# Ledger of designs, part 189: peptides against a protein of PDB entry 4HTP

Target 1, 231 residues: chain A of PDB entry 4HTP
Amino acid sequence: SQTVASHVPFADLCSTLERIQKSKGRAEKIRHFREFLDSWRKFHDALHKNHKDVTDSFYPAMRLILPQLERERMAYGIKETMLAKLYIELLNLPRDGKDALKLLNYRTPTGTHGDAGDFAMIAYFVLKPRCLQKGSLTIQQVNDLLDSIASNNSAKRKDLIKKSLLQLITQSSALEQKWLIRMIIKDLKLGVSQQTIFSVFHNDAAELHNVTTDLEKVCRQLHDPSVGLSD

## One batch from the design tools (peptide; made by RFdiffusion4, then SolubleMPNN)

Design b2_p26_4_s3 (from b2_p26_4, 15 letters changed)
Fold by OpenDDE base, seed 3:
Structure b2_p26_4_s3 (fold): chain B 231 residues (1-231), chain A 26 residues (1-26)
Amino acid sequence: as target 1 above (231 residues)
Amino acid sequence: SEEEEREEQEKLKEEFEEKIKKIEEE
């Protein structure tokens, strides 16, 4: 079945997240999120114009925006050190080189950008001059690959985990990889609270999530901002 | 540059909006 997520580029989500992160004020952060959400809902309405009973919702995006609330897929089993080693290998970085050392020692202040402790930012700067390919993944494809990673982690299939990671990396821009890393590590650093995200999505979203702890259910039941829980 | 990155982001947004428009026309 066609979903909104199968049509929305992952790059668009990442661009939105980047705008949110760079925005200083809460109001601006909210605006950027709302614009993305409104576009999503509009696309949904267009895509499903002739289908009243669809299960499609904002969930594919929401689970990437609030990865700490993910309950459907199991743990990825991926840490920064693993990603560092993968990037060193993939980019053929000299092991004793500056960039390899930055990735491995991402927690150590290097004094240049103040990004100490944020692996995704360190990775971004390493990737930016090297990533020549434009990202081509949709949100659905990203979620499918993340599902694969989680499933293979549970099955202890390290080779398949690496395969899926390589597919994510090779089909993503540096900016997309920055956000992908943050999604995997489950720390987006948006500067906006979970409650704010829910409040923008739907007035009843926080309440429904508190009761159900089911992000998909929240997105599905509260897909229409005009229809409340009591409706 | 940060400006080029903004332009690219804007272009992606426009492309997405165009896709929406295309679906609305179908």
Scores: peptide ipSAE 0.030, ipTM 0.607, DockQ to the pose 0.626
Fold by OpenDDE base, seed 1:
Structure b2_p26_4_s3 (fold): chain B 231 residues (1-231), chain A 26 residues (1-26)
Amino acid sequence: as target 1 above (231 residues)
Amino acid sequence: SEEEEREEQEKLKEEFEEKIKKIEEE
């Protein structure tokens, strides 16, 4: 069956996350998230207009926005050092060059932007002059590739993990890769709490998640903001 | 109609593309 996630560009989610991060006020951060969510719900209603009992929900996006709550996928087995080595190889960076050293020593404050300890930001500046301006991946395709990485990590197939990572990287802009890295590392640095995200999604979302710890169930059961847990 | 539904879906896709473009310009 067709899903909203199969139509929504990953770039749109990344753009929304970038706006949230750059916003200083809580109200402005909430507004950007709400606008994305409303667009998603409108698309869902249009896509499923003649279908009453669909399992499609906001879950494909929510699991990327709140990656620390992921329970369906096993661990990726990916750390910053692995990504650094992969980028050095893929971009053919000189090992003793400035950009390779920035990636490997990402914890050292060598950057002009004060991004010490934020590997994703360091990677962004290295990638910006070298990557495509626009990515081609949908949210569904990103999730499929992340599922592949987790599955192959469990099976100890490092070659297949590398293949899926290369597919993600070669089909993504520098901005999309910044956010993808943060999703894999499970730290988005949005400046809004999990509680705030749930409260904007649905009034009962935090309560249902506290009981079930199942993010998919939360997104499916509370898809309609007007229908509560008691209904 | 099926045609009206396709047009509505296409409009929503265009809105997503416009959001992407605005960020590329920032």
Scores: peptide ipSAE 0.072, ipTM 0.609, DockQ to the pose 0.042
Fold by OpenDDE base, seed 4:
Structure b2_p26_4_s3 (fold): chain B 231 residues (1-231), chain A 26 residues (1-26)
Amino acid sequence: as target 1 above (231 residues)
Amino acid sequence: SEEEEREEQEKLKEEFEEKIKKIEEE
């Protein structure tokens, strides 16, 4: 595939998101995002050096960073309870055990970490001691699997939804799964606003998105940070 | 050149791999 997303590990995005989340200051959060974005643009320029007028853009990453703005794929039909049950099954957790109960009752403050209501964090702590594999997915592969989930949800193919979820889970680290869960439930908890993400991406990004509500169009038209809407 | 392009692509890939290694160390 001739896309940046087909080369960028999902783990790299998750690492960036983790750094952003852990950063206390806005400036530091912005720095981490900018570094990832700059690396992406650099890779794009290298990958497409001899190919002008490509449709490839930051969109594959942006739609995972701002999942609440997703408009291309339909709803996943996945809730925390479904994921909890899936993890209990996959990890063979005792149903009356502490970890299973934490996943099922994720809204109750039962943990010392203050993660009540954050299913992804609860899942992370359950997965961390049990998930030893390194992630192997690219951003493109993650998006392909998410597209499959959405499509199969629309088609009411629950078996295929489970299959795609299993592929995601079994090929992801605990950290990657934490972020994947947050992408699916559309709440990354980065501590940085949508406006800030757009402003770092391109000066005109917020404006174009407000008019078009099309995240892919925003990413394509404003791929070059030096070329504005009026240019 | 095409060779230079491939070298740059490989370098960028290595940079991503190094980022992964840092994650593994955390």
Scores: peptide ipSAE 0.046, ipTM 0.597, DockQ to the pose 0.042
Fold by OpenDDE base, seed 5:
Structure b2_p26_4_s3 (fold): chain B 231 residues (1-231), chain A 26 residues (1-26)
Amino acid sequence: as target 1 above (231 residues)
Amino acid sequence: SEEEEREEQEKLKEEFEEKIKKIEEE
């Protein structure tokens, strides 16, 4: 069955996240998230207009926005150092070159951008002149690839992990990869709390999550913002 | 530039809204 996530470009989510991150005020951050969520719900209603009992929800996006709350997908087993090495290989960067050293020594301030300790930002600047301008992945495809990575990590299949990572990287813009890295590392640096995200999603979302610790259940049961837990 | 990135982001938003519109018209 078709899902909203199968139609929404990953780039659209990344653009929203970028807007949220760049916004200084809480109100502006909330606005950007709400706009994306409202668009998602509108798309859901249109896509499923003839189907009353669907399991489709905001979960595919929510699990990427709140990756620290992921419980369905197992650990990726991916660290910044692994990604650095992968990018050096993929981009054929000289090992002793400035860009390779920036990726490997991402915690060391290199003076120019103040991005010390943020691997995703360092990667972004290395990728920007080298990667596709526009990615081709949907949110569903990104989740499928991330599922593959987690599964293969559990199975200790390093070659298959690399394959899925290469597929993600080669089909993503520099901006998309910045956010993908943050999703994998589970630190989006949005400047908004989990409680704020839940409050915008649904008034009862924080409560339901506190009880169930199940992000999918939260997204499914509270899909309609007008229908509460007591209804 | 920051302006170019903003324009690209706005374009992506418009593309998403257009997809919604197409489904509503079907």
Scores: peptide ipSAE 0.027, ipTM 0.618, DockQ to the pose 0.634

Design b2_p26_4_s4 (from b2_p26_4, 17 letters changed)
Fold by OpenDDE base, seed 3:
Structure b2_p26_4_s4 (fold): chain B 231 residues (1-231), chain A 26 residues (1-26)
Amino acid sequence: as target 1 above (231 residues)
Amino acid sequence: EEKEEEEEWKKLKERFEKKIAEIEKL
């Protein structure tokens, strides 16, 4: 069956996350998230108009927005140092060059942007002049590739992990890769709490998550913002 | 900057609406 995630570009999620991150106030951050969520729900209603009992939900997006709550997918086994080495190789960066050293020493304040300690931001600036302007991946395709990475990590298939990472990287813009890195590392730095994200999604979302610890159940059971847990 | 972000959102919304309209025609 078709899912909303199979239709929504990953770029659109990343643009939303970028807007949330850049916004200074909590209210503005909430607005940007709500706008994306409302559009998703409208799309869901249109896509599933003739199908009342569907398992499709906001879960494919929510698990990327709250990656620290991921319980279905196993650990990626990916660290910043691995990504740095991969980018140096893929971009054919001189090992003694400024950009390679920035990626490897991302914790050291060497840049003018004050992005020390944020590998994703360091990577973004290295990637921006070198990557595609627009990515081609849907949210579903990103999740499928991340599932592949986690599965292959569990199976100790390093070559297949690299293959899936290369597919993600080569089909993503610099901005999309910035957010993808943050999703993999499980630190989005949105400036909003998990509780805020849940409260915008549904009034009962935080409670249901506290009881179940199942993000998919939260997204499915509370898909309709007007239907509560007690209903 | 805010105006550019709003224009980006407008484009995003239009993409969603267009895709919804495409689905409704099927």
Scores: peptide ipSAE 0.313, ipTM 0.820, DockQ to the pose 0.737
Fold by OpenDDE base, seed 2:
Structure b2_p26_4_s4 (fold): chain B 231 residues (1-231), chain A 26 residues (1-26)
Amino acid sequence: as target 1 above (231 residues)
Amino acid sequence: EEKEEEEEWKKLKERFEKKIAEIEKL
């Protein structure tokens, strides 16, 4: 079946997240999220205009925006040190070189941008001069690859994990990889609370999530902002 | 920076609108 996520570039989500992160005020952060969500809902309505009973929802995006609330996908088994080693290998970085050492020692203050402890930002600056300017992945494809990683981690298939990671990396811009890393590590650093994201999504979203702990149910049942939980 | 972000959003919006228009023609 057709999904909104199969049509929306992952780059578009990443650009929205970047705008939210850079915005200083809560109101601006909310505006950027609302604009993306409203566009998604309009696209859903157009895509499904002839189909009343669809299971498609904002869930594919929401699970990437709130990755700490993911319950369907198993653990990735990926840490910053694994990603650092993978990037050193993939980019053919000298192991004793400045960029390799930055990735491996990401927690050590390097004095330049205050990015100490933020592996995704350190990776971004290493990747920016070396990666594609524009990625090719949809939100659906990103989720499929992340599902593959989680499944293969459970199955202890390290080779297949590496394959899926390489596909994500080679088909993504430096900016997309920054956000992908944050999604995997489950820390987006958006500067907005979970409660704020839910409140913008739907008035009843926080309550329904507190009861069900099911992000997909929240997205599906509260897809229409005008239809309440009691309706 | 704000101007670049606004242009990025405008392009994103235009991409959504274009895709919606393509679907509505089907």
Scores: peptide ipSAE 0.306, ipTM 0.817, DockQ to the pose 0.785
Fold by OpenDDE base, seed 1:
Structure b2_p26_4_s4 (fold): chain B 231 residues (1-231), chain A 26 residues (1-26)
Amino acid sequence: as target 1 above (231 residues)
Amino acid sequence: EEKEEEEEWKKLKERFEKKIAEIEKL
């Protein structure tokens, strides 16, 4: 079945997240999220115009925006140290070189940008001069690769985990990889609460999530902002 | 910086509108 996520570039989600992060005010952060969500809903209505019963929803995007609430995927088994080693290998960085040491010692304030402890920002600056300017992945393709990583982690297939990570990395810009790392580590640093994200999505979203702990159910049942939980 | 963000949003909006228009023509 056709999904909105199969048509939306991952780059467009990352650009929205970047705008939210850079915005200083709560109102501006909310505006950027609302604009993306409204565009998604309009696209959904056009895509599914002749279909009454669809399972498609905002879930593919929401699970990347709120990765700490993921319950469908098992653990990735990926930490910053694993990603650092992968980037050193992939980019053929000298192990004693400045960039390799920045990735391995990301907690130490060695950077000019004050990004100590934020591995994704350290990785971004290393990747920016070395990666594609524009990625090619859709939100659906990103989710498929993340599903593969979780499944292969459960099966203890480290070689296949590496393969899926390489597919993500080689098809993504430096900016997209910054956000992908934050999704895997489950810390987006958006400067807005989970409650704020739910309140913008639907008035009843926080309540339904508190009862069900099912992010997909929240996105499907509350897809229409005008239809309440009691309706 | 604000001008760059406005341009990025304009491009994103135009991409969504183009995709919607392509689907509506099918």
Scores: peptide ipSAE 0.310, ipTM 0.818, DockQ to the pose 0.773
Fold by OpenDDE base, seed 4:
Structure b2_p26_4_s4 (fold): chain B 231 residues (1-231), chain A 26 residues (1-26)
Amino acid sequence: as target 1 above (231 residues)
Amino acid sequence: EEKEEEEEWKKLKERFEKKIAEIEKL
């Protein structure tokens, strides 16, 4: 079946997340998230106008926005050091060069930007002059690749993990890769709480999540913001 | 920065609207 996630570029989610992160006020952060969510719901309604009882929901996006609440997908087994080595290899960076050292020593303050400890930001600056301006991946494709990584990690298939990572990296802009890294590491640094994200999604979302701990159920059951848990 | 952000949102919204319109024509 067709899903909204199969039509929405991953770049559009990343642009939304970037706007949320850059916004200083809570109200502005909420606005940017709400605008994306409302657009998603409108697209869902259009896509499924002739189909009742679809299982499609905001879940494919929500699990990337709240990756710490992921329960369906197993652990990736990916750390910053692995990504650093992969980028050095892929970008053919001199191992003793400035950019390779920045990636490997991401916890050490080496620059004026105060990005010490944020591997994704360090990676972004290394990638920005070297990567595609626009990615080609949909949200669905990103989730499929992440599912592959988790599955292959469980199966100890390191070669297939590398293959899926390379597909993600080579089809993504520097900005998309920054956010992808944060999704994998499970820290988006949006400056809004989980509770805020749930409250914007649906008034009953936090309660349902607290009971079920199932993000997909939350997204499916509370897809319509006008229909409550008691309805 | 705010103008670039508004333009980015406008483009995002237009992409959604375009996709909706394409689906509604099917």
Scores: peptide ipSAE 0.275, ipTM 0.800, DockQ to the pose 0.763

Design b2_p26_5_s1 (from b2_p26_5, 13 letters changed)
Fold by OpenDDE base, seed 2:
Structure b2_p26_5_s1 (fold): chain B 231 residues (1-231), chain A 26 residues (1-26)
Amino acid sequence: as target 1 above (231 residues)
Amino acid sequence: MFEEYRKEREEKLEKKIKELEEKEKE
């Protein structure tokens, strides 16, 4: 069955997240998230117009926006050091070069952008002149690759983990990779709380999540903002 | 650059919605 996530470019989510992060005020951050969510719901209604009782929901996007609440997908087993080494290899960076050292020593302030400790931002600047301007992955494809990584981590298949990571990296822009790294590390740094995201999604979302701790159930049961839990 | 990117993608999404609506009428 076709899902909304199979039609939404991952780049669209990343551009939305970038706008949220760059916005100074809470109101602007909320507006950008709401606009993306509304577009998703409108597309869902069009895609599923003749189909009742679909299981499709905002969950594929929500689990990337709130990766710390992920319970279905097991741990990736990926750290910044692993990604640094992978980028050095993939981009053929000199190991003793400036860019390789920036990636490996991401915690040390290099004095340029104040991005010390933010591996995703350091990676972004290294990738920007070297990567595709536009990615080709959908949200569904990103989730499929992340599922593969988690599954192979549990199975201790390091070679298959590397294969899936390479596919993510080679088919993504520098901006998309910045956000993908933050999703894997489970820290988006959006400047909005989990409670704010839930409140914009649905009035009952925070309560339902507190009881169930099931993000998919929250997204599916509260798909319609006009239908509450008591309905 | 990012605003132009959003407008272009919103237009593409709207076009896809219209195409889906037209296919359901057939």
Scores: peptide ipSAE 0.075, ipTM 0.549, DockQ to the pose 0.446; fails the geometry check
Fold by OpenDDE base, seed 4:
Structure b2_p26_5_s1 (fold): chain B 231 residues (1-231), chain A 26 residues (1-26)
Amino acid sequence: as target 1 above (231 residues)
Amino acid sequence: MFEEYRKEREEKLEKKIKELEEKEKE
């Protein structure tokens, strides 16, 4: 079945997240998220106009926005050090070079940008001059690759994990990779709380999530902002 | 620059919606 996520570029989500992060005020952060959500819902209605009983929802995006609430896929088994080594290899960075050392020692304040401890930001600056300006992945494809990584991690298939990571990296811009890293590490640093995200999504979302701890169920049952839990 | 991207996204989405609606009428 066709999903909204199969039509939405991952770049669009990343651009939204970047706008949210750069926004100083809570109201502006909320606005950017709301606009993305509204666009998603509008597209859902159009895509599923002739299908009344669909399981499609905002879940594919929500699980990337709130990756700490992911319960469907198992652990990725990926740490910053693994990503650093992968980037050094993939980009053919000199091992003793400045960029390789920045990636490996991302916790040490070596850069002028003050991004110490934020691996994704360090990676972004290394990738920016070396990567494509625009990625080609959809949200669905990103989730499929992440599912593959988690499954292969559970199966201890390291080579297949690397293959999926390479597919993600080679088909993503530097900005998309910044956010992808944060999704994998499960720390987006948006400056907005989980509660705020739920509140914008649906008035009853926080309550339903507190009871069920099922993000997909929250997204499916509360897909329509006008239909509450008591309805 | 980011506002332009949003407008472009909205326009692309609207265009896709229209294309889908036209195909359903067919």
Scores: peptide ipSAE 0.063, ipTM 0.547, DockQ to the pose 0.469; fails the geometry check
Fold by OpenDDE base, seed 3:
Structure b2_p26_5_s1 (fold): chain B 231 residues (1-231), chain A 26 residues (1-26)
Amino acid sequence: as target 1 above (231 residues)
Amino acid sequence: MFEEYRKEREEKLEKKIKELEEKEKE
């Protein structure tokens, strides 16, 4: 069955996240998230107009927005150091060069941007002049690749992990990779709380999540913002 | 450049929505 996530570019989610991050006020952050969510729901209604009781929901996006609440897939087993080494290899960066050293020593303030400790931001600046301007992945494809990484990590298939990572990297813009890294590391730095995200999604979302700890169930049962838990 | 990309994606999404709506009317 077709899902909304199979039609939504990963770039659109990343653009939304970037806007949220850059926004200073809570209200503006909420607006950007709401606009994306409303667009998703509108597309869902169109896509599934003739199909009642579909299991499709906002879950594919929500699990990327709140990656710390992921319970379906196992750990990726990916750290910043691994990504640094992968980028150095993939981009053929001189090992003693400035960019390679920035990636490896991401915790040390070495640059003018003050991005010390934020590997994703450091990676972004290294990638920006070297990567595709536009990515080609959908949200579904990103989740499929992340599922593959987690599964292969559990199976200790390091070569297949690298393959999936390379597929993600080579099909993503620098901005998309910044957000992808943050999703993998499970720290988006959006400046909005989990509670705020849930509250914007549905009034009962936080309560249902607190009881079930099941993000998919929350997204599926509370897909319609007008239908509550008690309804 | 990024805003243009977003607009282009939004337009493509809207186009897809319209195409789906038209197919459902057929």
Scores: peptide ipSAE 0.031, ipTM 0.527, DockQ to the pose 0.348; fails the geometry check
Fold by OpenDDE base, seed 1:
Structure b2_p26_5_s1 (fold): chain B 231 residues (1-231), chain A 26 residues (1-26)
Amino acid sequence: as target 1 above (231 residues)
Amino acid sequence: MFEEYRKEREEKLEKKIKELEEKEKE
């Protein structure tokens, strides 16, 4: 079945997240999220105009925006050190070179950007001159690859995990990889709370999530902002 | 560059929405 996530580029989500992060005020951060959500809902209505009983929802995007609330997908088993080693290998970085050392020692302040402890930002600057300017992945394709990683981690298939990671990396811009890393590590650093994201999505979203702990149910049952839990 | 990229993507998304709306009216 056709889904909104199969048509939305991952780059569009990443650009929205970047704008949210760069915004100083709560109101501006909320505006950027609302604009993306409204565009998603509008596209959903157009795509499913002649179909009344669809299970499609904002869930594919929401689970990437709130990765700490993921319960369907098992653990990735991926840490910053693993990603550092992968990038050094993939980019053929000299092991004793400046960029390799920045990735491996990401917790140590390297002085220039104030990005100490933020592996995703350090990776971004290393990747920017070396990666494609535009990615080609949809939100659905990103989720499929992340599902593959989690499944193969559970099965202890390290080579298949690496294969899926390479597919993500080779089809993504430096900016998209920055956000992908943050999704995998489960720390987006948006400067807005979970409660704020839920409140913008739907007035009853926080309550339903507190009871069910099921992000997909929240997105599906509260897809229409005008229809509440009691309706 | 980043703002231009976002604007271009938003315009493409809007265009796809319009194309879908037009196909359903036919």
Scores: peptide ipSAE 0.031, ipTM 0.530, DockQ to the pose 0.349; fails the geometry check

